# Designs tried in a protein design run: peptides against a protein of PDB entry 5LHZ. Part 19

Target 1, 78 residues: chain A of PDB entry 5LHZ
Amino acid sequence: QLLKSVFVKNVGWATQLTSGAVWVQFNDGSQLVVQAGVSSISYTSPNGQTTRYGENEKLPDYIKQKLQCLSSILLMFS

## One batch from the design tools (peptide; aimed at target 1 Q16)

Design b2_p15_3_s3 (made by RFdiffusion4, then SolubleMPNN; from b2_p15_3, 6 letters changed)
Fold by OpenDDE base, seed 4:
Structure b2_p15_3_s3 (fold): chain B 78 residues (1-78), chain A 15 residues (1-15)
Amino acid sequence: as target 1 above (78 residues)
Amino acid sequence: SLTQKLLEKVQSFLK
């Protein structure tokens, strides 16, 4: 379930879930889910392909960029 | 807080 959603200018939407996750829907159609207590993150590309990454994996640069964006969003929530 | 936990997680992935 959704707790709240916020519009982020030039980024998209960020939603806090009751599960303890944050779900970001980017303007390019991609999505990112990060959840407390879960050792992996979920990225969905614009074509709908979902990939999970562990914290010890080397990430593609475009994923890192999305995560950095999420970091900035989280700082605004704090 | 949850936000802080998520922030730390994200930062760990960026290392």
Scores: peptide ipSAE 0.728, ipTM 0.935, DockQ to the pose 0.798
OpenDDE base, seeds 1, 2, 3, 5: peptide ipSAE 0.725, 0.727, 0.727, 0.727; ipTM 0.934, 0.934, 0.934, 0.935

Design b2_p15_3_s4 (made by RFdiffusion4, then SolubleMPNN; from b2_p15_3, 6 letters changed)
Fold by OpenDDE base, seed 3:
Structure b2_p15_3_s4 (fold): chain B 78 residues (1-78), chain A 15 residues (1-15)
Amino acid sequence: as target 1 above (78 residues)
Amino acid sequence: SLIDKLLEKVQSFLK
């Protein structure tokens, strides 16, 4: 379930879930889910394809960029 | 806090 959603200018929507996850819906249609206590992250491309990445896995640059964006968002919420 | 944990996780993926 959703707890709270916030609009992030030039990014999209960031939502905190009851699961302890943050779900970002980017303007390009992609999505990113990062959850406390889970060792992987979930990325969904605009076409709906979802991929999970492990912590030590090499990430595509575009995903790193989105993670950096998420990091900035989280810093604002801290 | 939850946010701190998430932040650390994200940073871990970026290293």
Scores: peptide ipSAE 0.738, ipTM 0.936, DockQ to the pose 0.792
OpenDDE base, seeds 1, 2, 4, 5: peptide ipSAE 0.736, 0.736, 0.738, 0.737; ipTM 0.936, 0.936, 0.937, 0.936

Design b2_p15_4 (made by RFdiffusion4)
Pose (drawn by RFdiffusion4):
Structure b2_p15_4 (pose): chain A 78 residues (1-78), chain P 15 residues (1-15)
Amino acid sequence: as target 1 above (78 residues)
Amino acid sequence: SSHEQLHQKVQHFLS
């Protein structure tokens, strides 16, 4: 289920799954899961609360920041 | 590739 986990300083851990998903554990205690075939993203707050967002929903600012950092992480993997 | 597909999906959420 898990592939190689990569440490990114000042951000956290990024991990790719066998399902084609990416799971990011940020240093602030939050988590983010995305999948290539799924039209939703999963965010978990530092308090353990999980919220799923759809592609057509206006996302909160911090979700967008984490998605940007994730985009940069995926870019450095090339 | 898998990374490119994921990157495109992330950019879709940032659009």

Design b2_p15_4_s1 (made by RFdiffusion4, then SolubleMPNN; from b2_p15_4, 7 letters changed)
Fold by OpenDDE base, seed 5:
Formats: sequence, structure tokens, C-alpha cells
Structure b2_p15_4_s1 (fold): chain B 78 residues (1-78), chain A 15 residues (1-15)
Amino acid sequence: as target 1 above (78 residues)
Amino acid sequence: SLVDKLLEKVQSFLS
């Protein structure tokens, strides 16, 4: 369930979920979900394929870039 | 806060 959605210029949409997650829908069609209390993150590619990554797992660089973007968004909301 | 928790998690993945 959605709590709040915000438009982020040159990024896409960021949504806070009632689950304690943040859901980012990027302009390139990819998506990230990061949830408090969950030890993994979820990435969905533009083709709809979803991959979960654990805390100690090596991430692709393009995922790190999107996570850094999310970090910047979160800092703006803090 | 929720934001702090999420930020900490993201930073953990980036560290």
C-alpha cells in the first residue's frame, strides 16, 4: 500500500510504502525497492526481471549508481 | 526514523 509518492526530477518517482519500504521507479523503466528490516534489496530491470541482492553480495555498478541516487533522495527527505 | 534506517541500509550496500 502506498503512503506518499514524489516526483524526482531527472530520476522518476519515489514512493513510501506502508511496509516501511521505499520504491523508486526510474525513468529508464527500472525499479528499486529497499525495505527497513529486510536484509536484501530488490532490483527490477526494464524488461521486468527482478533480482534480490543480499547485504554481502557484490553489486553491479549500475545498481550501485541507482542506490547512490536513492541515498541522495533519502537525504533530501531526512 | 524510517529514513535513517533506509539510509543506513543503502550505505551498507554501498560500503
Scores: peptide ipSAE 0.725, ipTM 0.934, DockQ to the pose 0.760
OpenDDE base, seeds 1, 2, 3, 4: peptide ipSAE 0.723, 0.724, 0.724, 0.725; ipTM 0.934, 0.934, 0.934, 0.934

Design b2_p15_4_s2 (made by RFdiffusion4, then SolubleMPNN; from b2_p15_4, 7 letters changed)
Fold by OpenDDE base, seed 5:
Structure b2_p15_4_s2 (fold): chain B 78 residues (1-78), chain A 15 residues (1-15)
Amino acid sequence: as target 1 above (78 residues)
Amino acid sequence: SLIDKLLEKVQSFLS
């Protein structure tokens, strides 16, 4: 279930879920989900492929860029 | 707060 969705200029949409997750839908069609209490993050590519990454796992640079964007969004919400 | 926990998690992934 959705709690709140906000439009983020030049990024897309960010949504807080009742599960304790934040879901970002990027303009390029990709998606990122980060959830409190879960040790992994979820990335969905524009073609719909979903990959989960662990905290100690090496991340692709494009994922790091999107996580940095999410960090900026979360900081604005704090 | 939830946002703080999420921020901490994201920062951990970026460290």
Scores: peptide ipSAE 0.737, ipTM 0.936, DockQ to the pose 0.750
OpenDDE base, seeds 1, 2, 3, 4: peptide ipSAE 0.736, 0.736, 0.737, 0.737; ipTM 0.936, 0.936, 0.936, 0.936

Design b2_p15_4_s3 (made by RFdiffusion4, then SolubleMPNN; from b2_p15_4, 5 letters changed)
Fold by OpenDDE base, seed 3:
Structure b2_p15_4_s3 (fold): chain B 78 residues (1-78), chain A 15 residues (1-15)
Amino acid sequence: as target 1 above (78 residues)
Amino acid sequence: SLVEKLLQKVQSFLS
Protein backbone atom coordinates (compact mmCIF):
# COMPACT_ATOMS: atom_id res chain seq x y z
CA GLN B 1 0.00 0.00 0.00
CA LEU B 2 0.96 3.61 -0.53
CA LEU B 3 2.27 5.58 2.39
CA LYS B 4 3.22 8.90 0.90
CA SER B 5 3.73 10.30 -2.58
CA VAL B 6 5.93 13.24 -3.43
CA PHE B 7 6.09 15.13 -6.69
CA VAL B 8 9.65 15.61 -7.89
CA LYS B 9 10.15 18.37 -10.41
CA ASN B 10 11.50 17.17 -13.76
CA VAL B 11 11.50 13.58 -12.50
CA GLY B 12 8.02 12.37 -11.68
CA TRP B 13 6.57 10.89 -8.53
CA ALA B 14 8.29 9.15 -5.68
CA THR B 15 6.18 7.04 -3.36
CA GLN B 16 7.00 5.39 -0.07
CA LEU B 17 5.34 2.03 0.37
CA THR B 18 4.39 0.37 3.62
CA SER B 19 6.57 -2.54 2.50
CA GLY B 20 9.70 -0.46 3.03
CA ALA B 21 10.12 0.25 -0.65
CA VAL B 22 10.42 3.41 -2.65
CA TRP B 23 8.61 3.50 -5.97
CA VAL B 24 9.58 6.08 -8.55
CA GLN B 25 7.38 6.75 -11.54
CA PHE B 26 9.46 8.69 -14.02
CA ASN B 27 8.08 11.15 -16.53
CA ASP B 28 9.30 8.96 -19.38
CA GLY B 29 6.91 6.25 -18.26
CA SER B 30 9.51 4.02 -16.65
CA GLN B 31 9.40 2.88 -13.05
CA LEU B 32 11.92 1.86 -10.43
CA VAL B 33 11.34 0.02 -7.18
CA VAL B 34 13.95 -0.38 -4.48
CA GLN B 35 13.01 -2.17 -1.31
CA ALA B 36 14.81 -2.59 1.96
CA GLY B 37 15.70 -6.18 2.69
CA VAL B 38 15.56 -7.23 -0.94
CA SER B 39 18.80 -7.85 -2.80
CA SER B 40 17.45 -6.89 -6.20
CA ILE B 41 15.90 -3.82 -7.78
CA SER B 42 12.99 -3.71 -10.17
CA TYR B 43 12.87 -1.63 -13.32
CA THR B 44 9.85 -1.32 -15.57
CA SER B 45 10.31 0.15 -19.01
CA PRO B 46 7.74 2.44 -20.60
CA ASN B 47 6.34 -0.50 -22.53
CA GLY B 48 5.58 -2.29 -19.29
CA GLN B 49 8.39 -4.83 -19.34
CA THR B 50 9.77 -5.45 -15.88
CA THR B 51 13.30 -6.62 -15.17
CA ARG B 52 14.93 -7.38 -11.85
CA TYR B 53 18.63 -6.74 -11.37
CA GLY B 54 20.95 -8.15 -8.76
CA GLU B 55 23.64 -6.17 -7.02
CA ASN B 56 26.48 -7.75 -8.95
CA GLU B 57 24.91 -7.51 -12.39
CA LYS B 58 26.11 -5.19 -15.08
CA LEU B 59 23.50 -2.47 -15.30
CA PRO B 60 22.57 -0.53 -18.42
CA ASP B 61 23.60 3.09 -18.27
CA TYR B 62 20.00 4.29 -18.34
CA ILE B 63 19.33 2.23 -15.22
CA LYS B 64 22.35 3.70 -13.47
CA GLN B 65 21.05 7.15 -14.31
CA LYS B 66 17.69 6.33 -12.75
CA LEU B 67 19.41 5.00 -9.65
CA GLN B 68 21.50 8.12 -9.33
CA CYS B 69 18.33 10.14 -9.57
CA LEU B 70 16.78 8.01 -6.86
CA SER B 71 19.81 8.63 -4.66
CA SER B 72 19.23 12.34 -4.99
CA ILE B 73 15.61 11.90 -4.00
CA LEU B 74 16.53 9.80 -0.99
CA LEU B 75 19.06 12.37 0.14
CA MET B 76 16.28 14.94 0.21
CA PHE B 77 14.41 12.69 2.62
CA SER B 78 17.40 12.21 4.90
CA SER A 1 16.84 4.31 9.15
CA LEU A 2 14.89 3.20 6.12
CA VAL A 3 16.31 6.00 4.02
CA GLU A 4 19.84 5.09 5.00
CA LYS A 5 19.23 1.47 4.11
CA LEU A 6 17.85 2.42 0.74
CA LEU A 7 20.73 4.80 0.09
CA GLN A 8 23.25 2.10 0.87
CA LYS A 9 21.46 -0.32 -1.41
CA VAL A 10 21.39 2.09 -4.30
CA GLN A 11 25.03 2.99 -3.81
CA SER A 12 25.99 -0.66 -3.84
CA PHE A 13 24.37 -1.03 -7.25
CA LEU A 14 26.29 1.96 -8.53
CA SER A 15 29.67 0.82 -7.23
Scores: peptide ipSAE 0.735, ipTM 0.936, DockQ to the pose 0.792
OpenDDE base, seeds 1, 2, 4, 5: peptide ipSAE 0.733, 0.734, 0.735, 0.734; ipTM 0.936, 0.936, 0.936, 0.936

Design b2_p15_4_s4 (made by RFdiffusion4, then SolubleMPNN; from b2_p15_4, 6 letters changed)
Fold by OpenDDE base, seed 4:
Structure b2_p15_4_s4 (fold): chain B 78 residues (1-78), chain A 15 residues (1-15)
Amino acid sequence: as target 1 above (78 residues)
Amino acid sequence: SLIDALLQKVQSFLS
């Protein structure tokens, strides 16, 4: 269930879920989900392939870029 | 807050 959705210019949409997650839908068709109480993050590529990444594993650079973007978005929510 | 917790999580992934 959705709590709040915000449009982020040149990025896409960011939604806070009742589950304690933030879900970003990027303009490139990819998606990122970060959820409180869950030790991994979820990335979905534009083709719909979903990959979960643990906190201690090496992330692809493009994931890091999107996480950096997410951090700026989270600051908007705060 | 929830947002603060999420921010910390993201920063952890980036560090």
Scores: peptide ipSAE 0.744, ipTM 0.937, DockQ to the pose 0.776
OpenDDE base, seeds 1, 2, 3, 5: peptide ipSAE 0.740, 0.742, 0.742, 0.743; ipTM 0.937, 0.937, 0.938, 0.938

Design b2_p15_5 (made by RFdiffusion4)
Pose (drawn by RFdiffusion4):
Structure b2_p15_5 (pose): chain A 78 residues (1-78), chain P 15 residues (1-15)
Amino acid sequence: as target 1 above (78 residues)
Amino acid sequence: TISESLQEELEERRE
């Protein structure tokens, strides 16, 4: 279910799953899960609360920031 | 979304 976990300083951990999903554990206690075949993203706050967002929803700013950092992480993996 | 058991297994692998 898990593949190699990569540590990115000043950001946190990034991990790829066998399902094709990516799970990021940020240093601020939040988590982000995305999947290639799924039209939603999963965000977990530092307090353990989970919220799922759809592709057609306006996302909060901090979700977009984390998605941008994730995009950079995926970019460095090439 | 991610299970606690899978998070524990990941932490063990990192250690």

Design b2_p15_5_s1 (made by RFdiffusion4, then SolubleMPNN; from b2_p15_5, 8 letters changed)
Fold by OpenDDE base, seed 4:
Order: C-alpha cells, then sequence, then structure tokens
Structure b2_p15_5_s1 (fold): chain B 78 residues (1-78), chain A 15 residues (1-15)
C-alpha cells in the first residue's frame, strides 16, 4: 500500500509505503527500496535486475550515490 | 512524516 508519493526534480519519485519502506523510482529507470528496521536494501537496475544488499556488504558506488540522494531527500522533509 | 529509524538505517548503509 502507498501512503504518499513525492516528485523530486532531477531525481524521480519517492513513495512512502505503509510497510515503513521508501520506494524510489529514479529517472534512469532504476529503483531502490529501503525499509526502517531492515538491514538490507533492494536495488533494481534499469534492465529490471533486482539485487538485495545487506548492511555489512560493500555497496557499489552508484548505489551509494542513490542512497545518498535518498538520504538528502529525506532530510529535506525532516 | 519521515521515520527516524529509516534515516538511521541509511546512515549505517552509507558508512
Amino acid sequence: as target 1 above (78 residues)
Amino acid sequence: VISQELLEELQKLLE
């Protein structure tokens, strides 16, 4: 279930889910799902391939960049 | 409304 969706200029859409997760749909076609209390993230590449990364796992730089983007977005609404 | 727990999780992931 969707709670709220916000459009972020030059980034894409960010949606809060009733589950406590945030789902980001980036302009490049990739997607990111992060959930409170869950020590893993789900990344879907533009080609539709989904990978789950754990908290102790080294993240590719391009994913870190997207997470940082998400972090900045969330901080703007805090 | 932003979850503080979510922010903390992001911070951990970005370390």
Scores: peptide ipSAE 0.288, ipTM 0.776, DockQ to the pose 0.033
OpenDDE base, seeds 1, 2, 3, 5: peptide ipSAE 0.286, 0.286, 0.286, 0.283; ipTM 0.770, 0.774, 0.772, 0.774

Design b2_p15_5_s2 (made by RFdiffusion4, then SolubleMPNN; from b2_p15_5, 7 letters changed)
Fold by OpenDDE base, seed 5:
Structure b2_p15_5_s2 (fold): chain B 78 residues (1-78), chain A 15 residues (1-15)
Amino acid sequence: as target 1 above (78 residues)
Amino acid sequence: VVSEELLEELEKLRK
């Protein structure tokens, strides 16, 4: 269930879920889900492939950039 | 309202 969605110019949409997760739908067609208390993230590429990344592994640069983008968005709304 | 726990998790994941 959705709590709140915000439109982010030149990025996409960010939505807070009742589960405690944040779901970002990027303009490039990719998606990112981060859940509080869960040491992994879910990334879905534009082709629909979903990959989970843990905090113990090296992330691709494009994932790091999207995470930084999400952090910036959330800090702006905190 | 943004969860502080969520922000902390993001910081851990960004290397």
Scores: peptide ipSAE 0.307, ipTM 0.791, DockQ to the pose 0.034
OpenDDE base, seeds 1, 2, 3, 4: peptide ipSAE 0.182, 0.307, 0.303, 0.304; ipTM 0.713, 0.790, 0.787, 0.791

Design b2_p15_5_s3 (made by RFdiffusion4, then SolubleMPNN; from b2_p15_5, 9 letters changed)
Fold by OpenDDE base, seed 5:
Structure b2_p15_5_s3 (fold): chain B 78 residues (1-78), chain A 15 residues (1-15)
Amino acid sequence: as target 1 above (78 residues)
Amino acid sequence: VVSQELLEKLEQLRK
């Protein structure tokens, strides 16, 4: 269930879920789900493949960029 | 209001 969705220009949509997760739908068709208290993040590529990354894994640069984008957005709303 | 824990997790994963 959705709690709140915000539109971010040149990025996409960010949604807070009742589960406590934040779900970002990027303009390129990819998706990112991060939840406090959960040690992994979920990335879905534009082709629909989903990969989970643990907190200690080295992330691809494109994932890091999306995480930076998300953190910047969330900081603006904190 | 955004969870502080969530923000910290994102920042850690950026590194």
Scores: peptide ipSAE 0.083, ipTM 0.640, DockQ to the pose 0.033
OpenDDE base, seeds 1, 2, 3, 4: peptide ipSAE 0.081, 0.073, 0.076, 0.063; ipTM 0.645, 0.631, 0.629, 0.610

Design b2_p15_5_s4 (made by RFdiffusion4, then SolubleMPNN; from b2_p15_5, 11 letters changed)
Fold by OpenDDE base, seed 4:
Structure b2_p15_5_s4 (fold): chain B 78 residues (1-78), chain A 15 residues (1-15)
Amino acid sequence: as target 1 above (78 residues)
Amino acid sequence: VVSQELLQQLQEQLQ
């Protein structure tokens, strides 16, 4: 279930889930589910393929870029 | 490490 959603310009939407996770819906149709304190993340590609990555796995560059995009936005407003 | 900080900040801003 959803708690709160925020619009992020040129990125998409970020939603806090009741689980505590953050669900990001990017403009390109991809999705990312992450949660502080949880070692794994879930990425869904625009075609609907979902992959879960553990803490010891190297993330693909396109996923890192999305995380960096979010980081950049947070830095601009911090 | 960077991701964890980002996630924490995202959660804080969504709360």
Scores: peptide ipSAE 0.063, ipTM 0.628, DockQ to the pose 0.051
OpenDDE base, seeds 1, 2, 3, 5: peptide ipSAE 0.060, 0.057, 0.062, 0.060; ipTM 0.634, 0.610, 0.625, 0.608

Design b2_p15_6 (made by RFdiffusion4)
Pose (drawn by RFdiffusion4):
Structure b2_p15_6 (pose): chain A 78 residues (1-78), chain P 15 residues (1-15)
Amino acid sequence: as target 1 above (78 residues)
Amino acid sequence: SLHEQLHTKVQHFLS
């Protein structure tokens, strides 16, 4: 289920799953899961609360920031 | 590649 986990200083851990998904554990206690075939993203707050967002929903600013950092992480993997 | 697909999916959320 898990592939190599990569540590990114000042951000946290990024991990790729066998399902094609990416799971990011940020240093602020939040988590983000994305999958290539799924039209939704999963965010978990530091307090353990999970919220799923759809592609057509206006996302909160901090979700977008984490998506941007994730985009940079995926970019460095090339 | 799978990484390009994931990156494109993330950018779709940022659009």

Design b2_p15_6_s1 (made by RFdiffusion4, then SolubleMPNN; from b2_p15_6, 6 letters changed)
Fold by OpenDDE base, seed 4:
Structure b2_p15_6_s1 (fold): chain B 78 residues (1-78), chain A 15 residues (1-15)
Amino acid sequence: as target 1 above (78 residues)
Amino acid sequence: SLIDALLQKVQSFLS
């Protein structure tokens, strides 16, 4: 269930879920989900392939870029 | 807050 959705210019949409997650839908068709109480993050590529990444594993650079973007978005929510 | 917790999580992934 959705709590709040915000449009982020040149990025896409960011939604806070009742589950304690933030879900970003990027303009490139990819998606990122970060959820409180869950030790991994979820990335979905534009083709719909979903990959979960643990906190201690090496992330692809493009994931890091999107996480950096997410951090700026989270600051908007705060 | 929830947002603060999420921010910390993201920063952890980036560090």
Scores: peptide ipSAE 0.744, ipTM 0.937, DockQ to the pose 0.801
OpenDDE base, seeds 1, 2, 3, 5: peptide ipSAE 0.740, 0.742, 0.742, 0.743; ipTM 0.937, 0.937, 0.938, 0.938

Design b2_p15_6_s2 (made by RFdiffusion4, then SolubleMPNN; from b2_p15_6, 6 letters changed)
Fold by OpenDDE base, seed 5:
Structure b2_p15_6_s2 (fold): chain B 78 residues (1-78), chain A 15 residues (1-15)
Amino acid sequence: as target 1 above (78 residues)
Amino acid sequence: SLIDKLLAKVQSFLS
């Protein structure tokens, strides 16, 4: 379930879930989910395809850019 | 905190 949602200028929406996850819905239609206690992250492309990445996997540059954006969002809430 | 844990996780993926 949703705990709270925040509008992020030039990014989209960031939502904290009761599961301990943060869910970002980007303006380009993609999504990113990062959850405490889970060793992988979830990326959903604009077409709805979801891919999970492990900590030791090589990430596409566009995913790294999204993660860097998420990092900035998290820092705002820390 | 939860945010700190999430931040650490994201950073580990970017390192």
Scores: peptide ipSAE 0.748, ipTM 0.938, DockQ to the pose 0.774
OpenDDE base, seeds 1, 2, 3, 4: peptide ipSAE 0.746, 0.746, 0.747, 0.747; ipTM 0.938, 0.938, 0.938, 0.938

Design b2_p15_6_s3 (made by RFdiffusion4, then SolubleMPNN; from b2_p15_6, 5 letters changed)
Fold by OpenDDE base, seed 5:
Structure b2_p15_6_s3 (fold): chain B 78 residues (1-78), chain A 15 residues (1-15)
Amino acid sequence: as target 1 above (78 residues)
Amino acid sequence: SLIDQLLKKVQSFLS
């Protein structure tokens, strides 16, 4: 279930879920989900492929860029 | 708060 969705200029949409997750839908069609209490993050590519990454796992640079963007969004929500 | 928890989590991934 959705709690709140906000439009983020030049990024896309960010949504807070009742599950304790934040879901970002980027303009390029990719998605990122980060949830409290879960040790991994979820990235979905524009083609619909979903990959989960652990905290100590090496991340692709494009994922790091999107996580940095998410960090900025979360900071705005705080 | 939830947002603080998520922020810490993301920062951990970027460290």
Scores: peptide ipSAE 0.755, ipTM 0.941, DockQ to the pose 0.765
OpenDDE base, seeds 1, 2, 3, 4: peptide ipSAE 0.753, 0.753, 0.753, 0.752; ipTM 0.940, 0.940, 0.940, 0.940

Design b2_p15_6_s4 (made by RFdiffusion4, then SolubleMPNN; from b2_p15_6, 5 letters changed)
Fold by OpenDDE base, seed 5:
Structure b2_p15_6_s4 (fold): chain B 78 residues (1-78), chain A 15 residues (1-15)
Amino acid sequence: as target 1 above (78 residues)
Amino acid sequence: SLIDQLLQKVQSFLS
């Protein structure tokens, strides 16, 4: 279930879920989900492929860029 | 708060 969705200029949409997750839908069609209490993050590519990454796992640079963007969004919500 | 927890998680991934 959705709690709140906000439009983020030049990024896309960010949504807080009742599950304790934040879901970002980027303009390029990719998606990122980060959830409290879960040790991994979820990235979905524009083609619909979903990959989960652990905290100690090496991340692709494009994922790091999107996580940095998410960090900025979360700071705006705080 | 939830947002603080999520921020901490994201920061851990970026460290």
Scores: peptide ipSAE 0.752, ipTM 0.940, DockQ to the pose 0.765
OpenDDE base, seeds 1, 2, 3, 4: peptide ipSAE 0.752, 0.752, 0.752, 0.752; ipTM 0.940, 0.940, 0.940, 0.940

Design b2_p15_7 (made by RFdiffusion4)
Pose (drawn by RFdiffusion4):
Structure b2_p15_7 (pose): chain A 78 residues (1-78), chain P 15 residues (1-15)
Amino acid sequence: as target 1 above (78 residues)
Amino acid sequence: SFIDEIRDKLHDLNN
């Protein structure tokens, strides 16, 4: 289920799963899961609360920031 | 959408 986990300083851990998903554990206690075939993203706050967002929803600013950092992480993997 | 941009990157990553 898990592939190699990569540490990115000042950001946190990024991990690729066998399902084609990526799970990011940020240093602020939040978590983000995305999957290539799924039209939704999963965000977990530092307090353990999980919220799923759809592609057609206006996302909160911090979700977008984490998605940008994730985009940079995926970019560095090439 | 931003989610779709990420999904596109994941398609590249999985290939």

Design b2_p15_7_s1 (made by RFdiffusion4, then SolubleMPNN; from b2_p15_7, 7 letters changed)
Fold by OpenDDE base, seed 2:
Structure b2_p15_7_s1 (fold): chain B 78 residues (1-78), chain A 15 residues (1-15)
Amino acid sequence: as target 1 above (78 residues)
Amino acid sequence: SLISEIREMLKELNS
């Protein structure tokens, strides 16, 4: 269930879920889901392929960029 | 890590 959705210019939509997760739908068609109580994140590419990344593994640069973007988004929620 | 930092921020958001 959705708590709050915000439009982020030149990025997409970010939604806070009742589960405590945040779901970002990027303009490029990709998606990112993070949750405080879960050690991994979920990334879905524009073609629909989903990959989970752990907090201690090497991340692709494009994932790092989206996480940094998410950091800025979370500041907007406060 | 970036993921751990995001999770901490999310933790604060959910508090």
Scores: peptide ipSAE 0.560, ipTM 0.894, DockQ to the pose 0.867
OpenDDE base, seeds 1, 3, 4, 5: peptide ipSAE 0.554, 0.559, 0.557, 0.558; ipTM 0.892, 0.894, 0.893, 0.894

Design b2_p15_7_s2 (made by RFdiffusion4, then SolubleMPNN; from b2_p15_7, 7 letters changed)
Fold by OpenDDE base, seed 5:
Parts: C-alpha cells; structure tokens; sequence
Structure b2_p15_7_s2 (fold): chain B 78 residues (1-78), chain A 15 residues (1-15)
C-alpha cells in the first residue's frame, strides 16, 4: 500500500510504502526501490530489467547518481 | 557505502 507520494521536479515521483520501502519512478522510465531491512537495492531500467545491488559492491555511475538523488528525496520526506 | 547511507536515512524516515 501507498503511504505518501511526492512529485520531485526534474526527477519524477517518490512514494513511501507502508512496508517501509521507498519507490522512486524517474522521468527516464527507470525505478529504484530501497528498504531499511533489506541489504540490497532494486533498480529497474527503462526496458524493464531489474538488478539488485548490495551494500559493498561497486556501482555504475548512473546508479550512484540516482542514489544521491534519492538521498536528497529522503531528506525532504523527513 | 552509499547504499548503507540510504538505508540509514530510510530507517530514520520510518522511525
């Protein structure tokens, strides 16, 4: 279930779920899902391919950029 | 790590 959805200018939509996860739908068609109790994040590319990334693995630059954006979004939610 | 930082922020959000 959805708890709160926020429109983020030049980014897309960010939604907090009742599960404790945050779901970001970017303007480029990609998506991120993060959850505090899960040690990995989920990235879905515009073509629908989903990849999980762990806390200690090296990330592609475009993923880092989206995570930095997500960091700013989470601060706005607070 | 960046993911760990995100998870920590999310933990605070859920508190």
Amino acid sequence: as target 1 above (78 residues)
Amino acid sequence: SLISEIRELLKELNS
Scores: peptide ipSAE 0.504, ipTM 0.881, DockQ to the pose 0.863
OpenDDE base, seeds 1, 2, 3, 4: peptide ipSAE 0.500, 0.502, 0.504, 0.502; ipTM 0.880, 0.880, 0.881, 0.880

Design b2_p15_7_s3 (made by RFdiffusion4, then SolubleMPNN; from b2_p15_7, 7 letters changed)
Fold by OpenDDE base, seed 4:
Structure b2_p15_7_s3 (fold): chain B 78 residues (1-78), chain A 15 residues (1-15)
Amino acid sequence: as target 1 above (78 residues)
Amino acid sequence: SLISEIRELLKKLNS
């Protein structure tokens, strides 16, 4: 279930879920889901392919960029 | 790591 959805200009939509997760739907069609109690994040590419990334692995640059966006979004939520 | 930083922010958000 959804708690709060925020429109982020030039980025997309960010939604806080009742589960405690944050779901970002980017304008390019990709998605990120992060959950505090889970050590990995979920990235879904525009073509629908989903990949999990752990906190200790090397991330593709485009993932890093989206995570930086997410960081800014989370600061806005707080 | 970046993910760790995100998780910390999320933790604070959920607190």
Scores: peptide ipSAE 0.510, ipTM 0.882, DockQ to the pose 0.818
OpenDDE base, seeds 1, 2, 3, 5: peptide ipSAE 0.505, 0.505, 0.505, 0.508; ipTM 0.881, 0.880, 0.881, 0.881

Design b2_p15_7_s4 (made by RFdiffusion4, then SolubleMPNN; from b2_p15_7, 7 letters changed)
Fold by OpenDDE base, seed 4:
Structure b2_p15_7_s4 (fold): chain B 78 residues (1-78), chain A 15 residues (1-15)
Amino acid sequence: as target 1 above (78 residues)
Amino acid sequence: SLISEIRELLKQLNS
């Protein structure tokens, strides 16, 4: 279930879920899901492919960029 | 790591 959805100009939509997760739907069609109690994040590419990334692994640059966006978004939520 | 930072922010958000 959804708690709050925020429109982020030039980025997309960010939604806080009742589970405590945050779901970002980017304008390029990709998605990120992060959850405080889970050590990995979920990235879904525009073609629908989903990949999990752990906190200790090397991330593709485009994932890093989206996570940086997410960081800014989370600051907005607070 | 970046993910760790995100998780920390998320933890704070959920607190």
Scores: peptide ipSAE 0.530, ipTM 0.887, DockQ to the pose 0.819
OpenDDE base, seeds 1, 2, 3, 5: peptide ipSAE 0.529, 0.530, 0.530, 0.530; ipTM 0.887, 0.887, 0.887, 0.887

Design b2_p15_8 (made by RFdiffusion4)
Pose (drawn by RFdiffusion4):
Structure b2_p15_8 (pose): chain A 78 residues (1-78), chain P 15 residues (1-15)
Amino acid sequence: as target 1 above (78 residues)
Amino acid sequence: SMIDTIRDKLHTLNS
């Protein structure tokens, strides 16, 4: 289920799963899960609360920031 | 959308 986990300083951990998903554990306690075939993203706050967002929803600013950092992480993997 | 941009990047990563 898990592939190689990569540490990115000042951000956190990024991990690729066998399902084609990416799971990011940020240093602020939050988590983000995305998947290539799924039209939703999963965000978990530092308090353990999970919220799923759809592609057609306006996302909160901090979700977008984490998605931008994630985009940079995926970019550096090439 | 931003989610779709990420999904596209993941398609490339999983290739």

Design b2_p15_8_s1 (made by RFdiffusion4, then SolubleMPNN; from b2_p15_8, 7 letters changed)
Fold by OpenDDE base, seed 4:
Structure b2_p15_8_s1 (fold): chain B 78 residues (1-78), chain A 15 residues (1-15)
Amino acid sequence: as target 1 above (78 residues)
Amino acid sequence: SLISEIRELLKKLNS
């Protein structure tokens, strides 16, 4: 279930879920889901392919960029 | 790591 959805200009939509997760739907069609109690994040590419990334692995640059966006979004939520 | 930083922010958000 959804708690709060925020429109982020030039980025997309960010939604806080009742589960405690944050779901970002980017304008390019990709998605990120992060959950505090889970050590990995979920990235879904525009073509629908989903990949999990752990906190200790090397991330593709485009993932890093989206995570930086997410960081800014989370600061806005707080 | 970046993910760790995100998780910390999320933790604070959920607190």
Scores: peptide ipSAE 0.510, ipTM 0.882, DockQ to the pose 0.824
OpenDDE base, seeds 1, 2, 3, 5: peptide ipSAE 0.505, 0.505, 0.505, 0.508; ipTM 0.881, 0.880, 0.881, 0.881

Design b2_p15_8_s2 (made by RFdiffusion4, then SolubleMPNN; from b2_p15_8, 7 letters changed)
Fold by OpenDDE base, seed 5:
Structure b2_p15_8_s2 (fold): chain B 78 residues (1-78), chain A 15 residues (1-15)
Amino acid sequence: as target 1 above (78 residues)
Amino acid sequence: SLISEIRELLRKLNS
């Protein structure tokens, strides 16, 4: 279930779920899902392929950029 | 790590 959805200019939509997860739908069609109790994050590419990344894993630059964007979004939620 | 930082922010959001 959804708790709160926020439109983020030039980014897309960010939604807080009742599960405690945050779901970001980017304008390019990609998605990120993060959850505090899970050690990995989920990225879905525009073609629908989902990849999980761990905390100690080397990340592609485009993933880092989206995570930094997500960081800013989470600060906005607070 | 960046993911760890994100998870910490999320923890604070949920508290």
Scores: peptide ipSAE 0.537, ipTM 0.890, DockQ to the pose 0.868
OpenDDE base, seeds 1, 2, 3, 4: peptide ipSAE 0.529, 0.534, 0.534, 0.535; ipTM 0.887, 0.889, 0.888, 0.889

